# Peptides against a protein of PDB entry 4GXB, part 109

Target 1, 277 residues: chain A of PDB entry 4GXB
Amino acid sequence: VPTEEVSLEVLLSNGQKVLVNVLTSDQTEDVLEAVAAKLDLPDDLIGYFSLFLVREKEDGAFSFVRKLQEFELPYVSVTSLRSQEYKIVLRKSYWDSAYDDDVMENRVGLNLLYAQTVSDIERGWILVTKEQHRQLKSLQEKVSKKEFLRLAQTLRHYGYLRFDACVADFPEKDCPVVVSAGNSELSLQLRLPGQQLREGSFRVTRMRCWRVTSSVPLPSGSTSSPGRGRGEVRLELAFEYLMSKDRLQWVTITSPQAIMMSICLQSMVDELMVKKS

## One batch from the design tools (peptide; made by RFdiffusion4, then SolubleMPNN)

Design b2_p19_4_s4 (from b2_p19_4, 5 letters changed)
Fold by OpenDDE base, seed 4:
Structure b2_p19_4_s4 (fold): chain B 277 residues (1-277), chain A 19 residues (1-19)
Amino acid sequence: as target 1 above (277 residues)
Amino acid sequence: APPPLDETYYTPEELFEKE
């Protein structure tokens, strides 16, 4: 792609548009820096955020496809898909809420976290009780961003990324699940017919390994996943989990977001390694 | 079809809980 100046739209979690003038040849970090500059985010806070490729659903929700890698050209990455549903989103890219303290010290950082958190709550990524919701709304009305975040940090699945409904082979084959990644785990929520909502928590520290695969199912193969057409690529995330002492079991998730899930796992591992060092 | 993907990642031993 020839190097040209273009106007690139980057969205915040709440859908706010940030327009930046960049070169088509600008890499992910260059674009991120441009966005930061546009927002007046300090340089020392840039590392707490990343650019993500997402698919905007009809309801305005974002289905995260993947994190943009360092070598990528965001303009090319998004435009090559030839669909307006794909967007670039700025989001925080750490898991430990302790890092919020660093980000919140800056007005812009605070605003970004606030906007993200509000969006996550509105989208049901963060789980709230009625009372908590009332409290959050009150704080939101008062525009008390710090207090809002402090309360939000205590909520279930704060900081989690929620994926679209998909299928897993756990606890049983072809089980519909909603996967969320956060707090160094994958949370698998499922509701079997006539049963209560169940959650399986799979800590990354109990995963020996994980595997991402793509395949094209044969016509005779199991195509049980709704929304996957004939001949469409099947993405799977499998992880080998320590269920008990010396008992490893593979769990396989079939999802078009398998790559993103893997990215989350690696990101969690990386963060844990940093904290342990 | 895109090229097949088959990537395996390992949790570092120092993070992996054995029990």
Scores: peptide ipSAE 0.601, ipTM 0.929, DockQ to the pose 0.752
Fold by OpenDDE base, seed 3:
Structure b2_p19_4_s4 (fold): chain B 277 residues (1-277), chain A 19 residues (1-19)
Amino acid sequence: as target 1 above (277 residues)
Amino acid sequence: APPPLDETYYTPEELFEKE
């Protein structure tokens, strides 16, 4: 691709647009630095955020496709898809809420975390009771960002990334589930007929390994996966989980976001390794 | 068609709970 100066749009979690002038040849870090400069985010806080490729849904929600890698050219990565539904999003890229303390010390960092958290609550990624919602709204009305975040940090699935509804083979074959990644785990939420909402928590420290595969299903008259057309690539994330002492079991998730799930797992592993060192 | 993806990742031994 010829090197040219272009205007690139990067979105915050709440859909706020950040326009940056970059080169088509600028790599992910170059673009991230440009976004940080535009927001007046200090250099020492840049590492707490990453750029993600997402698909914007009709309702404005984001389906995360993958994290942009260091060697990528964000302008090329997003424009090569030839669809306006694909966007680049800035989001925090750590899992441990303790790192919020570092980010919150800066006004811009605080604002970014606040905007992300508000959005995550509004989208139902963070689970709240009616009373908690009332308290959060009160704090939001007062624009008490620090207090808002402190309360939010105590909420279920704070800091989690929620994926689109998909299918897993656990606890039963072809079980519809909602997967969320956070707190060094994958949370699988499901509701079987006549049963209460169930959550399977799969800690990454109990995963021996995980595998991402792609396949093209044979042309069949019926699509086994809801929302996928004939001949579409099927992505799966499988992980081998320590269910009990000396008992490993494979769990397989079929999802177009399998790559993103794997990226989350690796990211959680990396963070745990850093904390252990 | 793009080549099939088949990638396996392992949890570091230092993090993996054996029991």
Scores: peptide ipSAE 0.606, ipTM 0.929, DockQ to the pose 0.764
Fold by OpenDDE base, seed 1:
Structure b2_p19_4_s4 (fold): chain B 277 residues (1-277), chain A 19 residues (1-19)
Amino acid sequence: as target 1 above (277 residues)
Amino acid sequence: APPPLDETYYTPEELFEKE
């Protein structure tokens, strides 16, 4: 791709558009720095955020595809897909809420976390009771961003990334599940017919390993999952989990977001390693 | 078709809970 100056749109979690002038040859960090500069985010806080490739759904929600890597050219990565549904999103890229304290000390950082958290609540990524929702709304009305975040930090699935509904082989074969990644775990939520909502919590520290695979299913008769076209690539995330002492079991998630899930797992591992050092 | 993907990642032993 020839090097030229272009206008690149980067979205915040709430859909706010940030336009930056960059070179087509600018790598991920260059674009991130440009976004930070546009937002007046200080350099020392840039590392708390990352750029993600997402697919914007019809309802305006984001389906996270992957984190943009260091060597990537964000302009090329998004435009090469030749679909307007793909966007670049800025989001915080750490898991431990303790790091919020560092980010919240800056006005811009505070605003970013606030906007992201509001969006995550509105999208149902963070789970709230009616009373909690009332309290959050009250704090929003008061424009008390710090207090809002402090309350939000106590909520279920705060800091989690919620994925699109997919399929897992746990607890049974072909179970529809909603996967969320956060707090060094994958949370698998499912509701079986006639049953209450169930959650399986899989801590990364109890995963021996995980595997991402892609395959093309053979045209076999009845197993065409509704909505999958013939010949579509099947992505799977499998992890070997320590269910009990000396008992490892594979759990497999079939999802177009398997790569993103793997990225989350690695990111969690990396963060834990940093904290342990 | 995209090339087949088959990548395995391991949790570091120092993080892995054995019990």
Scores: peptide ipSAE 0.601, ipTM 0.929, DockQ to the pose 0.754
Fold by OpenDDE base, seed 2:
Structure b2_p19_4_s4 (fold): chain B 277 residues (1-277), chain A 19 residues (1-19)
Amino acid sequence: as target 1 above (277 residues)
Amino acid sequence: APPPLDETYYTPEELFEKE
C-alpha cells in the first residue's frame, strides 16, 4: 500500500470516536501515539493502553478479535477486512488494578478509565448487585470519577474482558459458556439444564500451557447447524490445567475469539513476570 | 485456505504452581 495520509477512526470503549490523521504506513505504536496526542494523554501513560481490533455487533457491543501487534499497520489491518463492522478500539492493556493509580493521576487517564468502566458495567462485563448499581449510579450522577472507580475496583470481574457466548468441553461436552479474562484467570460461566449459574475459575498460574488451533470442519452431512456456512474456520483454545495435585486436565474452548483469549493469557503471564522481576 | 493455526504457549516455570 502506498504511503498516504489518511484519517483513521479509533473508538473508545464507550463508542466515542477519535479521528486521527496518520500515514497508512504508520505502525501500531505510531497510531497509538497519535490517538494519545489527540486525547492529550501524556506519553508516559501510553504504555497502559493498547489498540484492539474488534467487531461491532448489531447492538453496538464490541467483540474483541485481537490486539494489534507492534509492527502491524492498523489502517491496513482494519481496512483489509472490507467491513464497516470492524473497528479499532483503545482500551487499557493491564490487568492489575494497582496500575489504575498511575493512570488516574492524570485527568485524561482518569477519564479513559472511567469511560471504560462505565461501559463495562453497562455491558454487564462487571458484575454488579442491585445495591452496588445504585451506588454506582449515584456516583455517576455526581460525576465523581475517582470514587466511582474505587468502588468499581472492588466489584466482581472488574478489569475483565468478557467474550461472546461460546462452547467448552468442561464440565461437560458441548457446554455453553461465557468466558471472561481478568485477574490472571479465565472465568467460565455456565448454566447447565435445570441448574443454577455456575462459575469456574482457571488461574493462569495453574495452566501448564495453552494451545490455539484452527480447523475447517469437514462437511459432516447431518449436523449442519443452520447458521454456520460451509467452510467456516473453527478456532479453539485449549489449556492444560492443574485441577489438583499432580492432576493435569485439558479444557477446550471453542470460540471465534480463541486468539484473543490466548492473547489475554499471554498478557497476563507477561504482567505477572514483570511483577516478579 | 490459510495454514491451520497450531500454537502452544507455556506458562513460565517460575509462575506455574506445581502444587
Scores: peptide ipSAE 0.601, ipTM 0.929, DockQ to the pose 0.774

Design b2_p19_5_s1 (from b2_p19_5, 8 letters changed)
Fold by OpenDDE base, seed 2:
Structure b2_p19_5_s1 (fold): chain B 277 residues (1-277), chain A 19 residues (1-19)
Amino acid sequence: as target 1 above (277 residues)
Amino acid sequence: SAAPPLHVVEEFENPVFEP
């Protein structure tokens, strides 16, 4: 691809557009630096954020596809998909809320975390009670960003990435679940017909291994729902989990976001490794 | 019925696994 100057749109979690002038040959870090410069984010805070490829849904929600890799060319990666639904999103890339303290010291960092957190609450990624929601709204109205974040940090699934509804084989086969990644775990929320919402927590430290697999479903002759074209690749994330002492069990999640889930697991593992060093 | 061939895209052993 010839090196050309182009305008690239990068979105914040709340859908705010950041336009940057970059080269088509600029790698992920180059683009990230350009975004940081545009936002006046200091260089020492760039490492707390990453660029993600997402698919924007009709409701404006983001379905995370993957994290952009260091060697990747973001402009090429997004434009090669030839769909306006695909966007590049800036989001924080750490899991431990303790790192928020470093980011919040800077005005721009604070604003980014605030915007992300507001969006995550609005999208239902962070779980709030009615009273908590009232408190958050009051803080938002006062534009008390620090206090808002401090309260948000105490909330269930703060800092989690929520995935699209998918299917797991736990606790039973073909269970509809909503998976969220955060706090060194995968949270699987399940609502069975006539039952209360159940949550399974799978801590990364209890996963012996995980894998992403792809398969092409054989055309089973039965009424496949009309929307699954005969050629759709089925992605699965499977992890071997220590359910109890000396009892390992495989859990499999079937999701088009299996790759992104794996990336989250790796990222959580990497962060835990840093903490152990 | 032969399960469709599963292609492993990625596999990770977890270095922070605590047995």
Scores: peptide ipSAE 0.489, ipTM 0.845, DockQ to the pose 0.645
Fold by OpenDDE base, seed 5:
Structure b2_p19_5_s1 (fold): chain B 277 residues (1-277), chain A 19 residues (1-19)
Amino acid sequence: as target 1 above (277 residues)
Amino acid sequence: SAAPPLHVVEEFENPVFEP
C-alpha cells in the first residue's frame, strides 16, 4: 500500500470515536501514540493501553478478535477486512488492578479507565449485584470517578475480558459456556439444563500448555450449529490443565475467538513473569 | 470417515506452570 496520510477512527470502550491522522504505513505503536496525543494521554501511560481489532455487533457490542501486534499497520489491518463491522478499539492491556493506581493519577488515564469500566458494567462483563449496581449508579451520577473505580475494583470479573458464548468439552461434551479472561485465569460460566449457573476457574498457573487449532469441518458432519455455514473454519483453544495432583486433562473451547483467548493467556503469562522477576 | 486434519496454529508451553 502506498504511504498516504489517512484519517483513522479508533474507538474507546464506550464507543467514543477518536479520529487521528496517520500514515497508512504507521505501525501499531505509531497509531497508539497518535491516539494518546489526541487524548492528551502522557507518554508514560501509553504502555498501559493497546489497540485491539474488534467486530462490532448489531447491538453495538464488541467481539474482540485480536490484539494488534507491533509490526502491524492498523489502517491496513482494519481496512483489508473490507467490512465496516471491524473497528480498532483502545483498551487497557494489563490485568493486575494495582496498575490502575498509576493510570488513575492522570486525569486522562482516569477518564479512560472510568469509561472502560462503565462500559464493562453496562455490557455485563463485570458482574454486579443489585445493591452494587445502585452504588455504582450513585457514584456515576456524582461523577466520582475515583470512588467509582475503587468500588468497581472489588467487583467480580473486574478487568476481565468477556467473550461471546461458545462451546467447551468441560465438564461435559458440547457444553455451552461463556468464557472470560482475567486475574490470571479463564473463567467458564455454564448453565446446564435444569441446573444453576456454574463457574469453572482455570488458573493460568495450572495450565501446562495451550494451543490454538483450526479445522474445516467435513460437509457430512451433523453438528451444524444453525449459524455456521458449511465449510467455515472451526477454531479451538485447548489447554492441558492440572485438575488434581499429577492429573492433567485437556480442556477444549470451540470459539471463533480462540485466537483472542490465546492472546489473553499469553498476556497474562507475560505479566506473571514480570512479577516473578 | 477421516477426521478433518487439525492444524495447530499456535502452541505454547507455559513458563509459569506450577506442577
Scores: peptide ipSAE 0.487, ipTM 0.845, DockQ to the pose 0.665
Fold by OpenDDE base, seed 4:
Structure b2_p19_5_s1 (fold): chain B 277 residues (1-277), chain A 19 residues (1-19)
Amino acid sequence: as target 1 above (277 residues)
Amino acid sequence: SAAPPLHVVEEFENPVFEP
């Protein structure tokens, strides 16, 4: 691609558009810096955020595809997909809510976290009770962003990334699940017919390893889920989990977001390594 | 029918694994 100046749209978690003028040859960090400058985010806070490639769903929700890597050219990465549904999103890229304290010290950082948190609540990524929701709304009405975040930090799945509904082989084969990544775990939520919501928590520290696999389904006459055309690559995330003392078991998640899940695992591992260091 | 061959795209050993 020839080096040209282009206008690139980067979305916040709430769908707010940030337009930046960048070069087509600008790498991820260059674009991130441009976005930060546009938002007046201090340089020392840039590292708390990342650019993500997402697919915007019909309802305006984001399906996270992957984190943009350092070597990537965000303009090329998004435009090469030849679909307007793909967007670049700015989101916080750390997991430990303790880092919120650093970000919240700055007005822009505070606003970004607030906007993300509001969006995550609205999208049902953060789980709230009716009473908690009332409290959050009250704080929102008062425009008490810090207090809002402090309350939000206590909520279930705060800081988690929620994936699209998919399938796992746990607790049984072909279980429909909703996976969320956060707090150094994968949470698998399962609602079987006539049963209560069940959650499996898979702590990263109990995963010996994980892998992403791809397969091309054979045209078996089985009813493909209505949305997947014949011949689409099936992605799976499999991890070997310490279920009990000296008992390892493979858990496999079948999801088109398997790569993103793996990225989340790696990111959580990296953060844990920093803390151990 | 043989399951289609699984291709490993990426594999990670977890350095923070606690046995």
Scores: peptide ipSAE 0.489, ipTM 0.847, DockQ to the pose 0.693
Fold by OpenDDE base, seed 1:
Structure b2_p19_5_s1 (fold): chain B 277 residues (1-277), chain A 19 residues (1-19)
Amino acid sequence: as target 1 above (277 residues)
Amino acid sequence: SAAPPLHVVEEFENPVFEP
């Protein structure tokens, strides 16, 4: 692709548009720096954020596809998909809420975390009670961003990334689940008919290994699951989990976001390694 | 019914695994 100056749209978690002028040949870091400069985010805080490829749903929600890698050309990566539903999103890229303290010291960092957190609450990624929601609204009305974040940090699934509804083989085969990644775990939420919401927590430290697999379903004649077009690649994330002492079991999640889930696992592992060093 | 061919895209061993 010839090197040309282009306008690239990068979205914040709340859908706010940041337009940056970049070269088509600019790599992920170059684009990230351009976004940071546009936002007046200090250079020392750039590392707390990453660019993600997402698919915007009809309701305006984001389905995370993958993190953009360092060698990628964001403009090419998004435009090559030839669909306007694909967007580049700036999001917080660390998991430990302790790092919020570093980011919150800066006005721009504070605003980014605040906007992301508000959005995550509105989207139901962060779980809130009615009373907590009232408290959060009160703080939002007062524009008390720091206090808002401090309260939010105590909430269930703060800092988690929520995935689209998918299927797992746990606790039963073909169980519908909502997966969330955060706090060094995968949370699997399931609601069986007539039952209360159940959550399975899979801590990363209890995963021996994980893998992403792809398969092409054979045209089996009978089970017309209406939504999967004939011939779509099936992605799965499988991890070997220590269920109890000396008992390992494979858990498999079938999801188009299996790659993104794997990226989250790797990212959480990397962060844990840094903390142990 | 032959299981469709499973292709491993990526596999990771977890260095922070605590047995």
Scores: peptide ipSAE 0.488, ipTM 0.846, DockQ to the pose 0.679

Design b2_p19_5_s2 (from b2_p19_5, 6 letters changed)
Fold by OpenDDE base, seed 2:
Structure b2_p19_5_s2 (fold): chain B 277 residues (1-277), chain A 19 residues (1-19)
Amino acid sequence: as target 1 above (277 residues)
Amino acid sequence: SPAPPLHEVASFENPVFEP
């Protein structure tokens, strides 16, 4: 592809548009730097954020597809999909809320975290009680961003990525679940018929390994769920989990976001490795 | 019916696994 100057749209978590002029040959880091420059984010804070490929849903929610890799050309990666539903999103790329302190020291960093957190709460990614919601709204009305974040940091699933509803084979086969990744875990929320909401927590430190697999479903007979077109690739994330002492069990999540889940696992592992070093 | 062939896209051993 000939190198050309193009306008690229990058979204914040709240849907705010950032337009940057980049080259078609600019790699992910180049684009990230351009976005940072546009936002007036200091260079030393760039590493706390990443670019993600997402699919925008009809309701404006983002379904995360994958993190853009260093060697990728973001313009090509998004435009090659030839669909307006695909977007590039800037989001924080660390898990430990302790790193928020570094980012919050800068006005732009603070604003980015605030916007992301507000969006995550509005989307139900961060779980809040009625009272907590009232407190958050009060702080939001006062535009007390630091206090808002400090309160948010205490909330359930703060800093988590929430995935689209999918299926797992735990606790039983074909369980509908909502998976969230954060705090060095995968959280699986499920509601079985007639039962209360249940949550399974799978800590990364108890995962021996994980894998992503793809398969083409054989045209099985009658139960064509109307929406799965013939030939859709089924992606699965499977991890081998230490359920108890000396007891490993495979858990499999069937999701089109299996790749993104794996990326999250790797990212959480990487962060844990840094902390151990 | 044979399960459709699973193609492994990626696999990872976890270096922070604590047995």
Scores: peptide ipSAE 0.502, ipTM 0.867, DockQ to the pose 0.661
Fold by OpenDDE base, seed 5:
Structure b2_p19_5_s2 (fold): chain B 277 residues (1-277), chain A 19 residues (1-19)
Amino acid sequence: as target 1 above (277 residues)
Amino acid sequence: SPAPPLHEVASFENPVFEP
């Protein structure tokens, strides 16, 4: 692609548009710096955020596809998909809420975390009771961003990334689940027929390994999930989990977001490694 | 019918695994 100056749209979690002028040859970090400059985010806080490729659904919800890598050219990465549904989103890229303290010290950082958190609550990524929701709304009406975040930090799945509904082979084959990544775990929420909502928590520290696989289902092969046409690429995330003492078991999640799930796992592992060093 | 070939996209050993 010839090097040209272009206008690139980057979205915040709440759908706010940030327009930046960049070169088509600018790498992910260059674009991130341009976005930071546009927002007046200080340089020392840039590292707390990343750019993500997402697919915007008809309802305006974001399906996270992957984190943009350092060597990528964001303009090329998004435009090459030839679909307006693909967007670049700025989001915080750490898992430990303790890092919020650093980000919240800055007005722009505070605003970014606030906007993200409001959006995550509105989208149902952060789980709230009726009473908690009332408290959050009261704080939102008062525009008390710090207090709002402090309350939000105590909520279930704060800081988690929620994926689209998918299928797992746990606890049984072809189980519909909603996967969320955060707090060094994958949370699998499931509701089996006639049963209450259950959550399986898979801590990263109990995963020996994981893999992403792709396959093309054969026309004569097994149960096509109703939403995928015959012959579409099937992505799976499989991880080997320590279920009990000396008992490893593979768990497989079938999802078009398997790559993003793997990226989340790697990111959580990386953060844990930093904490252990 | 042979199972469709599974292609490994990526695999990772977990350095923070605690057995």
Scores: peptide ipSAE 0.502, ipTM 0.865, DockQ to the pose 0.649
Fold by OpenDDE base, seed 1:
Structure b2_p19_5_s2 (fold): chain B 277 residues (1-277), chain A 19 residues (1-19)
Amino acid sequence: as target 1 above (277 residues)
Amino acid sequence: SPAPPLHEVASFENPVFEP
């Protein structure tokens, strides 16, 4: 792609548009810096955020595809897909809520965290009771962003990334689940017919390894569910988990977001390594 | 039916694994 000046749209978690003028040859960090400058985010806070490639759903929700890598050209990465459904989103890229304290010290950082948290609650990524929701609304009406975040930090799945509904082989084969990544774990939520919501927690520290695989389903004559077109690549995330003392078991998640799940695992591992150093 | 051939995209050993 020839080097040209272009206008690039970057979305915040709430769908707010940030337009930046960049070069088509600008790498991810260059674009991130441009976004930061546009928002008046200090340079020392840039590292707490990342750019993500997402697919915007019909309801306006974001399906995270992957984190943009350092060597990528965000303009090319998003435009090469030739679909208006794909967007670039700015989101915080750390997991430990303790880092919120650093970001919240700055007005712009505070606003970004607030907007993201409001959006995550509205989308049901953060789990809230009716009473908690009332309290959050009251704080939102008062525009008390710090107090709002402090309350939100105590909520279930605060800071988690929620994935689209998918399938796992745990606890049963072909079990429909909703996966969320956060707090150094993968949370698998499932509702079996006639049963209450169940959650399986898979801590990263109990995963020996994980892998992402791709396969093309063989045309088996069995009724493939009508929605998967013939020839769609099946992505899977598999991890080997320490279920009990000296008992490892593979858990496999079938999801188009398997790559993003793997990126989350790696990111959580990296953060844990930094804390141990 | 033979399982479709799995192509490994990426694999990771976990350095923070606690056995």
Scores: peptide ipSAE 0.502, ipTM 0.866, DockQ to the pose 0.665
Fold by OpenDDE base, seed 4:
Structure b2_p19_5_s2 (fold): chain B 277 residues (1-277), chain A 19 residues (1-19)
Amino acid sequence: as target 1 above (277 residues)
Amino acid sequence: SPAPPLHEVASFENPVFEP
């Protein structure tokens, strides 16, 4: 792609549009810096955020595809898909809520965290009781952003990334599940017919390894994923989990977002490594 | 019926694994 100046749209979690003028040859960090400058986010806070490729759903929700890597050209990455449903989103890229303290000291950082958190609650990514919701709405009406965040930090799945409904082989084959990543775990939520909501918590520290695999259903193959046409690539995330003492078991998630799930795992591992050092 | 061939895209050993 020839180097040209272009206008690139980057979305915040709430759908707010940030237009930046960048070069087509600008890498992810260059674009991130441009977005930060446009928002007046200080340089020392840039590292707390990342750019993500997402697919905007009909309801305006975002399906996260992947984190943009350092070597990528965001303009090319999004435009090459030739679909307007794909967007670039700015989101916080750390897991430990303790880092919120650093970010929220700055007005712009505070606003970004607030907007993201409001959106995550509205989308049901953060689990909220009726009473908590009332309290949050009251704080939102008062525009008490710091207090809002402090309350939100105590909520279940605060800081988690929620994926689209998919399928897992746990606790049984072909279980419909909703996967969320956060707090150094994968949470698998499922509701079997006639049963209460169940959640499986898979801590990253109990995962020996994980892998992403792809397969193409064969015409003679009996196991086409439900809802996928012939010839569609099936992505899977599999992790080997320590279920009990000396008992490892593979858990496999079939999802178009398997790559993003793997990126989340790696990111959580990286953060844990930093804390361990 | 034979399962479709699986192709590994990526694999990771976890350095923070606690056995």
Scores: peptide ipSAE 0.501, ipTM 0.865, DockQ to the pose 0.717

